Peptides against a protein of PDB entry 5D63. Designs and how they scored, part 141

Target 1, 292 residues: chain A of PDB entry 5D63
Amino acid sequence: SLRRGIYHIENAGVPSAIDLKDGSSSDGTPIVGWQFTPDTINWHQLWLAEPIPNVADTFTLCNLFSGTYMDLYNGSSEAGTAVNGWQGTAFTTNPHQLWTIKKSSDGTSYKIQNYGSKTFVDLVNGDSSDGAKIAGWTGTWDEGNPHQKWYFNRMSVSSAEAQAAIARNPHIHGTYRGYILDGEYLVLPNATFTQIWKDSGLPGSKWREQIYDCDDFAIAMKAAVGKWGADSWKANGFAIFCGVMLGVNKAGDAAHAYNFTLTKDHADIVFFEPQNGGYLNDIGYDSYMAFY

## One batch from the design tools (peptide; made by RFdiffusion4, then SolubleMPNN)

Design b2_p21_4_s1 (from b2_p21_4, 13 letters changed)
Fold by OpenDDE base, seed 5:
Structure b2_p21_4_s1 (fold): chain B 292 residues (1-292), chain A 21 residues (1-21)
Amino acid sequence: as target 1 above (292 residues)
Amino acid sequence: MITDADLDARTEALLQRFFSR
């Protein structure tokens, strides 16, 4: 089954993603097909899938940018019915905003069925152009039509997945304790993470003994990422991944505070030095504490 | 809002013992 998370939803037939037009929060804003750039944020094309308790394979889809929800207009079962952004809540009972999401017959892509109408989210005519219509359309679960098949590229990790990635890293001290602050984390591309670092003013910050040293840099970076998240997205129920670690060197006579993020495949962590903006597989310290 | 109470005593203790770098 599909897990709770943030997804970039890409058509199986053409290089087009499900896009909320202009990221607008207005009720009735069209959801359309749009081109995307790999390894970028794709601002209007991220969707938080929230599973509905006690309803198998059924979700709401919240646009991360607008905070509005994927909505089948009037819940109509007519082919060509508009799919729009509309105000809602994560655990709504409104069948216009409830989507059953299961694997297609190819075992890799998903189909998105409206819970009420039983029609499927369809990239009309497989149109790859920007602004192409996405609509509810008749279909079946076993049909091979690529217009109704979607890849769910997961852009986030659960706290459990982050914990597992940390546990696999060789630079974790035997006394390590991790503290999880949130449940789901958007994982940023390094380029975006670096840009937040630059915009924070940290590149121009001067190291000063005790008054502004490694812990201040690491906490300032986390604060900058937190603020960036709050300022960038209208959806709730997730955080932006940026960890803080405290580590000790192998000799045990020096300690350092630093940041970390996840690799592109979400399987590993990479260390980030907020004093110089460097990414390292080995920062020279073994972590005995982290919070993220 | 996350408060100091949301972090356990162990985390706070580790932060207090940190060496400057």
Scores: peptide ipSAE 0.096, ipTM 0.642, DockQ to the pose 0.093
Fold by OpenDDE base, seed 3:
Structure b2_p21_4_s1 (fold): chain B 292 residues (1-292), chain A 21 residues (1-21)
Amino acid sequence: as target 1 above (292 residues)
Amino acid sequence: MITDADLDARTEALLQRFFSR
């Protein structure tokens, strides 16, 4: 079954993603097919899937940018019914905003069925152009039509997945203790992470003994990422991944505070030095404490 | 992975008091 998380939803037939037009929060904003750039933040194309308790394989889909929800207009079962952004809540009972999401017959892609109308989210005519119509359309779960098949590229990790990634890293001290602050984390591309670092002013910050040293840099980076998240996205129920670690070197004669994030495949962590903006697989320290 | 046995008194003192890197 599909896990709770943030997804980039891509058509199985053409290189088009489900896009909320202009990221607008207005009721009735069209959801359309749009091109995307791999390994970047596709701002209007990220969707938080929230599973509905006690309703199998059924979710709301909240646009991360606008904070509005995928909505089948009037819940109509008519083929060609508009799919729009509309105000809502994560655990709504409105069937216009409830979507049953299950694997298609190919075992890789998903189909998105409106809970009420039983129609499917359809990239009309498989149109790959920007602004192509996405609509509710008649279909079946077993049909192979790529217009109604979608890849769910997961852009977030759960706290448990993050914990697992940390646990398998070789640069963790035997006394390690981690503290989890949130439940679900959007994982940023390094380019975005670096841009946040630049915008924070940290590249120009002067190291000063005790008064502004490694712990200050590391905490400032985490604060900058947190603020960026709050300022960038209107959806709730997730955080932006940026960890802080305290570590000791292998020689046992020095300590350091630094940041970390997840690799692109979410399987491992990568260390980030906020004093110089470097990414390292080995920062030269083993972590005995982290919070993220 | 390093263990507590790998840490000397200097490191313990650092960890308990301050970071300087």
Scores: peptide ipSAE 0.105, ipTM 0.661, DockQ to the pose 0.107; fails the geometry check
Fold by OpenDDE base, seed 2:
Structure b2_p21_4_s1 (fold): chain B 292 residues (1-292), chain A 21 residues (1-21)
Amino acid sequence: as target 1 above (292 residues)
Amino acid sequence: MITDADLDARTEALLQRFFSR
């Protein structure tokens, strides 16, 4: 079954993703097919899938940028019915905004069925052009039509998944205590993470003994990421991944505060030095405390 | 080789120090 999380949703037939046009929060904004750039933040193409309690395989899909929800216009079962962004809530009972998402017959892609109409989200004619119509269309779970098959590329991790990634890392002290601050985290590409670091002013910040040293740099980076998240996205119920660690060196004569994020595959962590913007697999310290 | 116990003791000692790196 599909897990709660943030997804980039890509058509199985052509290199097109489900896009909320212009990221607009207006009711009735078209959801369309649009090109995307791999390993980047595709701003209007990220969707938070929230599972509906006690309704098997059924979700709302909230656009991360606009904070609006995928909506089948009037809940109509007619082929060609528009799919739009519309105001809503994560746990709505409105069947226009409830989507049953299950694996297709190929075992890799998913189909997205409207809960009420039983029609499927369809990239009309498999059109790969920017702005191509996405509509509700008749179909079945077992047919092979690629217009109705979608790959769900997970762009986030749960707190449990992040915790597991940390636990696998060899640079964790035996006295380690981790403090989880949120439930779901958008994981940024390093390029985006670095850009936030640059924009924070940290590259020009001067190290000063006690008054502005490693802990100040690390906390400033986390604050910058938090602010970036708040300013960039209208959806709620998730955070941006950026951790802070306190570590001790092998000699036991030095401590350091630093940041960390997740690798591209979300399986491991990578350390980030906010004093110079470097990414390291080994920062030379074993973490005894983290919060993220 | 530093044992886990050694690391624990050292960590406690370091907690008495300020972070200054």
Scores: peptide ipSAE 0.117, ipTM 0.692, DockQ to the pose 0.107
Fold by OpenDDE base, seed 4:
Structure b2_p21_4_s1 (fold): chain B 292 residues (1-292), chain A 21 residues (1-21)
Amino acid sequence: as target 1 above (292 residues)
Amino acid sequence: MITDADLDARTEALLQRFFSR
């Protein structure tokens, strides 16, 4: 079963992703195929999949940027019916915005079926051009038509996954206490994380004994990421991953506050030093406290 | 549920150390 999370949804046949045109929040904004850049933030192409309680394999899909939902126009079962962004809620009962998402016959890609119409999200003619039509189209779960098969590239982690990544890191103190602040986290590429750091002004901030030292830098970075998230995305129900750790060195005579994020594969954490913007596998401290 | 106030209190307790960097 597809897990709750943020996904980049890519066509199985051509290098095209499901894109909300211009990231517009207007009702009726076309959802189209569009090119993407791997390992980057594809701003208009991120979708929060929220599972519907007690309805098997059924989700709403909220565009992260616009905060609007994938919507089959009028819920029509006619082939070629437009799929658009439309205002909605995560747990709507509107069948125009309910999507049954299950594995295709190839076992890797998914098909996206409208709950009401039973038609499938289709990249019309497999068109790889920017702005290509995405529509509801007749189909079956077992057919191999790549126009209706989609890879769901997970761009987020659950709090449990983040916790697990921390737990397996060797630089965790025996007295460690972790505090989870949110349920689902968009994981940023390092380039984006670094850009937020740069834009925060932290690179130009002067270290000053106690009045603006490691804890201030670490908290300022987390605050900057939080603000970036709030300013960048209109969807709710997720956070941007940026942790704060307090650690002690092996000798026990020094403490440090620093940040951390997740690696590209989401399996491990990497430490981030907000005083210099460095990423480290070993920051020289064992964390006894984290919040993220 | 951990509130902001709870987090602050816990953070303050843990920050009762000298951070040298």
Scores: peptide ipSAE 0.111, ipTM 0.630, DockQ to the pose 0.120

Design b2_p21_4_s2 (from b2_p21_4, 13 letters changed)
Fold by OpenDDE base, seed 1:
Structure b2_p21_4_s2 (fold): chain B 292 residues (1-292), chain A 21 residues (1-21)
Amino acid sequence: as target 1 above (292 residues)
Amino acid sequence: MITDEDLERRTEELLERFLAR
């Protein structure tokens, strides 16, 4: 079954993603097919899938940017019914905004069925052009029509997944204590993470003994990421991944504070030095504490 | 999420280490 998380939803037939037009929060904003750039933040094309308790395989889909929800217009079962962004809540009972999402017959892609109408999210005619119509359309779960098949590329990790990634890293001290601050984390591409670092002013910050040293740099980076998240996205219920670690060297005579993020496959962590913007697989310290 | 109590306890434990870099 599909896990709670943030997804980039890509058509199985053509290189188009489900896009909220202009990222607008207005009710009735069209959801359309649009091109995307791999390994980047596709701002209007990220969707938080929130599973509905006690309703199998059923979710709301909140656009991360606008904070609005995928909505089948009037819940109509007519083929060609518009799919739009509309105000809502994560655990709504409105069937216009409830989507049953299950694997297609190919075992890799998903189909997205409106809970009420039983029609499917359809990239009309498989049109790969920007702004192509996405609509509710008749279909069945076992049909192989790529117009109604979607890959769910997971762009986030749960706190448990992050914890697991940390646990398998060889640079964790035996006394390690980790503290989880949130439940779900959008994982940024390194390029975006670095840009936030640059925009924070940290590249020009002066190291000063005790008054502004490693812990200040690391905390400032986390604060910058937090602010970036708050300023960039209107949806709630997730955080931006940026960890802080305290570590000790092998000799045990030096300690350091630094950041970390997750690798692209979300399976491992990579260390980030906020004093110089470097990414390292080995920062020279074993972490005895982290919060993220 | 971390609790205030947990954070306080961990903060006390960190007093054993000095961040020098």
Scores: peptide ipSAE 0.051, ipTM 0.596, DockQ to the pose 0.076
Fold by OpenDDE base, seed 4:
Structure b2_p21_4_s2 (fold): chain B 292 residues (1-292), chain A 21 residues (1-21)
Amino acid sequence: as target 1 above (292 residues)
Amino acid sequence: MITDEDLERRTEELLERFLAR
């Protein structure tokens, strides 16, 4: 079953992703096929899948950028019915915005069926052009038509997954205490993470004894990421991953405050030094405290 | 940019706080 999370949804047949045109929050904004760049944010192409309680394999899909929801126009079962962004809520009962998402016959891709109409999200004619129509279309779960098959590339982690990644890291102190602040985290590419760091002014910040030292840098980075998230996305129910750690070195004669994020595969953490913008697999400290 | 020496000094300062607990 598909887990709650943020997904980049890519067509199985052509290199196109489900895109909310211009990221507009206006009702009726077309959802279209659009090219994407791997390992980037793809701003208008991220969707928060929220599972509907007690309705098997059924979700709302909230566009992360606009905060609007994938909506089958008038819930029509007619082939070619527009799929648009529309205002909504995560746990709506509106069948126009409820999508049953299950594995296709190939076992890797998913099909997206409207709960009410029973039609499927279709990249019309498999058109790879930017702005290609995405519509509701007749189909079956077992049909192999790639126009209706989608890869769900997960771009987020749950707090539990983040916790697990931390637990697997060898640089955790025996006295470690972790504090989870949110439930789901968008994991940024390092390039984006670094850009936030640059834009925060931290590269130009002067280290000063006690008054602006390692903990200030680390907290400032987290604050910058938080602000970036708030300023960038209209959807709710997720955070941007950026952790703060306090650590002690193996010799026990030094301590440090630093940041961390997740690796691309979300399986491990990588340490980030906010004082110089460096990424390290080993920052030289074992964390005894983290919050993220 | 911060030097390695600066980083080392910064960690010592935090250690003092840690050890003072």
Scores: peptide ipSAE 0.028, ipTM 0.632, DockQ to the pose 0.057; fails the geometry check
Fold by OpenDDE base, seed 2:
Structure b2_p21_4_s2 (fold): chain B 292 residues (1-292), chain A 21 residues (1-21)
Amino acid sequence: as target 1 above (292 residues)
Amino acid sequence: MITDEDLERRTEELLERFLAR
């Protein structure tokens, strides 16, 4: 079963992702195939899958950038029916915006079926070109047509997954207390995380004893990430992952405040020093408190 | 098992270390 989360949705046959054209919030904006760059944000190609309560394997798909939803035009069952962005809500009853998403016969990719029409999201002709048509098309769950098979690359973690990653880290103090602030987190690639750090002004900030020291840097970084999230995305129901930790060294004679994010595979945390922009697997402190 | 009170005390002590930097 597909979990709630943010996904980059890639065609199983060609290196093309489901893209909301120009990230436009206008009703009827075409959803198209488009090239992507691995391990980057791919701004117009992120989709929040929200499971519909009590409807098995059925979701709305909200474009993270535009805040609009994947919509089968007029809910038509005709092959070639346009799939567009359209205003909506996460828990809509509109069958034009309800998608049953289950594993394909190959066991790795998914198929995306419109709940009402029972047609499938199709990269028409498997066209790998930018702007290629994505449409509803007739099909079955067991067919092997790669035009209708999609990989769901998870780009987010739940609070529980983040908590688990922290729990696995060896640099957590026995007195550790974690405070979860949100339910779902977009995990940024390091390059993006670093860029936010740069844009925050922290690289030019002067360390000053107590008045602007480690805790100020760490909080400023989290604030910068939060603002970046709010300014960058129109969808709701998720946050951008950036944690703050307070830690003590092994000797117990020094303390530090720092940030952390998740590794690419989302299985572990990596520490981030906001005073110099460095990523470390061991920052030299054991965390006794975190909030994220 | 560490009590909430113990955690609070430890946090305060550690925060004092922050101030001591």
Scores: peptide ipSAE 0.037, ipTM 0.587, DockQ to the pose 0.131; fails the geometry check
Fold by OpenDDE base, seed 3:
Structure b2_p21_4_s2 (fold): chain B 292 residues (1-292), chain A 21 residues (1-21)
Amino acid sequence: as target 1 above (292 residues)
Amino acid sequence: MITDEDLERRTEELLERFLAR
């Protein structure tokens, strides 16, 4: 079953992703096929999948940028019915915005079926051009048509997954205590993480004994990421991953405060030094406390 | 630019604060 999370949804046949045109929050904004750049944010192409309680394999899909939901126009079962962004709620009962998402016959891609109409999200004619029509179309679960098959590239992690990644890291102190602040986290590419760091002013911040030292840098980075998240996305129910750690060195004669994020595959953490913007697999400290 | 020496000094100063808690 598809897990709750943020997904980049890519067509199985052509290099096109499900895109809310211009990221507009207006009702009726077309959802279209659009090119994407791997390992980037792809702003208008991120979707929060929220599972509907007690309805098997059924979700709402909220565009992260606009805060609007994938909507089959009038819930029509006619082939070619427009799929648009529309205002909604995560746990709506509106069948126009309820999508059953299950594995396709190939076992890797998914099909997206409207709960009410039973039609499928279709990249019309497999058109790879920017702005290509995405519509509801007749189909079956076992059909191999790539126009209706989609890869769900997960762009977020649950708190449990983050916890597991931390637990696998060798630079954790025996006295470690972790505190989870949110349930689901968008994981940023390092380039974006670095840009937030730059925009925060931290590169130009002066280290001052006690009054603005390592803990201040680390907390300022987390605050900057939080603000960036709030300013960038209209959807709710997720956070941006940026952790704070307190650590002690192996000798036990030095301590440090620093940040961490997740690697691209979400399997491991990487340490971030907010005082110089560096990423390190080994920052020289074992964490005895983290919050994220 | 923060030097390695600066970082070492900074971490030493932090340890004293943590141990005081």
Scores: peptide ipSAE 0.029, ipTM 0.634, DockQ to the pose 0.058

Design b2_p21_4_s3 (from b2_p21_4, 14 letters changed)
Fold by OpenDDE base, seed 5:
Structure b2_p21_4_s3 (fold): chain B 292 residues (1-292), chain A 21 residues (1-21)
Amino acid sequence: as target 1 above (292 residues)
Amino acid sequence: MITDADLEAMRERLLKRFEER
């Protein structure tokens, strides 16, 4: 079963992703195939999949940027029916915006079936060009047509997954206590994380004893990431991953406050020093407290 | 035996050990 999360949805046949054209929030905005750059944000191509309670394998798909939802126009079962962005809610009963998402016959890709029409999201003719039509089309779950097969590249982690990544890190103190602030987190590429750090003014901030020291830097970074998230995305129900840790050194006579994020594969954490913008696998401290 | 209260007290002590950096 597909987990709740933020996904980059890529065609199985050609290097094209499901894109909300211009990231527009207007009702009826076309959803199209578009090229993408790996390991980048791909702003208009991120979708929050929200599972519908008590309806097996069925989701709404909210565009992260626009805050609108994937919508099959008039719920029509006719091949070639437009798939658009449209206003909605995460737990809607509108079958035009309900999508059954299950593994295809190849066991790696998914198919996206409209709940009402039973047609599938189709990259028409497998067109790899920017702006290529995406439509509802007749199909079956066992059909091998790559026009209707999609890879769901997960761009987020649940709080439980983040907790697990922290738990297996060797630089966690035996007295560690973590505090989870949200349920689902978009994990940023380091380049984006660093850019937020730069834009925050922290690179030019002056360290001052107690009045603006390690904890202030770490909290300022988290605040900057939070603001960036609020200013960048219209969808709700997720956060941007940026943790704060308090740690103690091996000698037990010094403590530090710092940040952390997740590695690209989401399996591990990496420490971030907000005073210099450095990423480290070992920051020289064992964490006894974190919030994220 | 270390109690939850002991752990919290330990954390409080560690907070006072922030280095000048």
Scores: peptide ipSAE 0.034, ipTM 0.580, DockQ to the pose 0.128
Fold by OpenDDE base, seed 2:
Structure b2_p21_4_s3 (fold): chain B 292 residues (1-292), chain A 21 residues (1-21)
Amino acid sequence: as target 1 above (292 residues)
Amino acid sequence: MITDADLEAMRERLLKRFEER
C-alpha cells in the first residue's frame, strides 16, 4: 500500500513527471507532463498523497506548491478528460478528487485510478514533451500500457522513519532524548539545504562566547528552514526536515549544538555544522538530545 | 558549551511549544 507522503510522480515509459502548470493555484490549471531534474526540488511536481480513512488505497493528491488538488474535470469517464488542479480539501468526498493508487501488474509502478469514473491518469500518447497532456483514460489494472504507469518517488519521511534513522546512527549518546515536532517531513537535497543556510546570513555571523555560539547557530538554521518552508509552499500537513542536536564529545569535557538532515535514501542522518556549512558523518559528538 | 541546565531549559521550552500547537 502507498504510504502517506510527498511524491515526485514519474512516468514509467518516458522521463516525464506530473506537473501542475506554472504552479498556479487557479481552478482548472492543467496538469501536464514535464521534464524534471533528478535530486533537486522540482517545485511544481511534488504531490502530497493523503490516504482517505476507511477507503482502501484511495488518496487525495495535493500539489505542494499551489495547495490545490488533482481533479478529473467533471468526473467524466470519457477518454481524454482533462486532469487539472482545483481547490479542495485533504479529506474531500468529491470523487473528482479521489484517486485509487495501487501497484500495476509489473509490481514496481503504480496506476492512478479516479475513484468515481474508474478511468486512469494517462500521459497521452506517452508524449515526453513539456506540457504534454495528462488525461483520464480507459484502462484496466492489469494492462501494461506505460502511459498509465507511474513511479512514486518518495520525497518525504514520517516522524517514525526519521526516528528510526536517528536510532541507527552510531553517534547517539545513551542518554539520548528525541522530541518530534511534526508528522511528515519533506527531505531537502543538500544543495537546497545549503542555499537556505547561505540565505539565512549564518555564513557571515560572528561566533561570540555564550552570547552567540553553537546553540544560536543551530537554532537559527532551523528557524531559517522553517521560514523557507512557510514562504515556499501553499500546502499544509507537512514540515521541512531540519533537526537540532545537542551532543557531548567522547571525553565528556565538551558539548556542542549542531544540525542534521537525512541522507538521500532517507535511511541515515548526516550532521550539518551551521557555523561553516559542512556536512559530516561524524561531527565528533554523541547526541544526547534532538528536536526536529 | 551547553550545560545540563541549558538542556533542561530547552526541553521545557520545546514541550511547551508543542502543547501550544
Scores: peptide ipSAE 0.013, ipTM 0.563, DockQ to the pose 0.215
Fold by OpenDDE base, seed 4:
Order: structure tokens, then sequence, then C-alpha cells
Structure b2_p21_4_s3 (fold): chain B 292 residues (1-292), chain A 21 residues (1-21)
């Protein structure tokens, strides 16, 4: 079954993603097919899938940028019914905004069925052009039509997944204690993470003994990421991944505070030095504490 | 959730035990 998370949803037939047009929060904003750039944020094309308790394989899909939800207009079963962004809540009972998401017949892609109408999210005519219509359309779970098949590229991690990534890293001290702050984390591309760092003013910040040293830099970076998240996204129920670690060196005579994020495949952590903006697989310290 | 006091405690742990970079 599909897990709770943030997804980039890509058509199985053409290089098009499910896009909320202009990221608008207005009710009735068209959801359309749009081109995307791999390994980027794709701002209007991220969807938080929230599983509905006690309803098998059924979710709401919240656009991360607008905070609105995927909505089948009037819940109509007519082929060609518009799929739009509309105000809603994560655990709504409105069948217009409830989507059953299960594997397609190919075992890799998903189909997205409206809970009420039983029609499927369809990239009409498989049109790869920007702004192509996405609509509810008749179909079956077993049909091989790529217009109704979607890859769900997971862009987030749960706190448990992050914890697991930390646990398998070789640079963790035996006394390590981690503190989880949130439940689900959007994992940023390094380029975006770096841009936040640049925009924070940290590159111009002067290291000063005790008064503004490693812990100040690390906390400032986390604060900058938090602010960026709050300013960038209207959806709730997730955070932006940016950890803080305290570590001790091999000699046991020095400590450091630094940041970390996850690798692209979400399997490992990478250390980030907020004093210089560097990414390192080995920062020279073993972490005895983290919060993220 | 972690408070400012918690962060301070973490910092003190760092300062008391080891040299900072």
Amino acid sequence: as target 1 above (292 residues)
Amino acid sequence: MITDADLEAMRERLLKRFEER
C-alpha cells in the first residue's frame, strides 16, 4: 500500500507530472499535466498523500504549495470531469476529494480512482504539453492505458526512515541520542539546501569564539530551513528535513555542532557544515546527539 | 518539543566536555 508522504506524481506514458496550475489556492484551480525537472523541487507538483483511517488504500492529496486538495468537480462520473484544486481537510469525508490509490496492472505505477465516482485520474489523450487536461475518466484497475497510470516518486521521509538512515551511518557515537521533532520530512535537493544556506546570511557570518561558533551556525541553519518551509508551502502536516548534530572527534578532545540532511535515495545521511556550506560523508566527528 | 532551555542544555553539554570548533 502507498505510505503517507509527499509525492511527485508522474505520468507513466509521457514525461508529465500532475501540476496545480500556477500553484493557486483558489477553488477550482485546474490540475494539469506539466513538464518537470528531475532532482528539483517542482513547486506546484508536490502532493501530500494522507491515508484515510479505516478506508483501505484511500487518501486525500494535498498540494504542498497551495494547501488545497485534489478535487473531482461535483464528484461526477462523467468522462472528462475536471480535476481541480479545492479547499479541504486531510481527513475529509467529501468523496470528491477521496482517492483510492493502488498499483496498476504493471506493478510499478499506480492508478488514482475517485472514491465516489469510481473514475480514474486521466491525462487526457496522453497529452505531454504544459497545461494538458487532467480529468476523471472511466476505466478499470486492470486496464493498461498509460493515460491513467502514474508513478509516485516519494520526496519525503518519515521520522522512522530518517532514524534508520542515521542508525546505519558509521559516524554515530555509542552514546548517541536522537530527538525527533516531526513526523514527515520533505527532503530537499542539495542545491535548494545550499540556496537556503546562502540566503540565510550564514556565508557572511563571522565565527567568533563562544559567542557565535559551531552551535550558533548549526542552529541558525536549521532556523533558516524552518523559516523557508513556513514561507514556501501552505500545506501542513510535514516539515523540511534539516538536522542538527553534536559530535565528538576521534581523539575525544574536541566537539562540533553541524547539520545533516539525507541523500537523494533517502538511505543515508550526509553532513553539512554551516560554516562553509560543505557537504561531507565524514565530517570528522561522531554524533552523540541529534535533533531533526 | 525542544525548548530554548533544552537547546541551552545541549550547548552546555558541548562546552563542558570538549573544545568547540
Scores: peptide ipSAE 0.034, ipTM 0.604, DockQ to the pose 0.098
Fold by OpenDDE base, seed 1:
Structure b2_p21_4_s3 (fold): chain B 292 residues (1-292), chain A 21 residues (1-21)
Amino acid sequence: as target 1 above (292 residues)
Amino acid sequence: MITDADLEAMRERLLKRFEER
């Protein structure tokens, strides 16, 4: 079963992703196939899948950038019906915006069926060109047509997954206490994380004893990431992953405050030093507290 | 070696008491 989360949705047949054209929030904005760059933020191609309570395998799909929802035009069952972005809510009852998402016959990819029309999201003719039509099309769950098969690349983690990643790290003190602030987190590529750091002004900030030291840097980084998230995305119901840690050295005579994020595979954490923008597997401290 | 009790005491004193940088 597909978990709640943010996904990059890629066609199983060609290197094309489901893209909201121009990231526009206007009702009726076309959803199209578009090329993507791996390991980057694909701004118009991220979708928050929200499971509908008590409706098996059924979701809304909110475009992260526009805050609008995947919508089958007029809920029509006709092959070739447009799939567009449209205003909606996460737990809507509008069948135009409800999608049953289950594994295809290959056991790896998914098919996306409109709840009402029972047609499937289709990359028309498997066209790999930018702007290729995505439409509702007739089909069955057991068909192997790659035009209707999609990989759901998970771009976020739950708080539980983040907690598990932290627990696996060897640089956590025995008395560690973590505080979870949100439920679902978009995990940024390091390049994006670094760019936020640069844009925050922290690279030019002067360390000053007590008045602006390690804790101020670490909190400023988290605040910068939070603001970046708020300014960049119109969808709600998720956060941007950026943690703050307090750690103590092995000797027990010094402490430090720093940041951390998740590795690309979401299985581990990596430490980030906001005073110099460095990523480290070992920052020289064992964390006794974190919030993220 | 710092004990668990010592660590808790450090938390209560706030990070700034032991900041290295």
Scores: peptide ipSAE 0.037, ipTM 0.610, DockQ to the pose 0.160

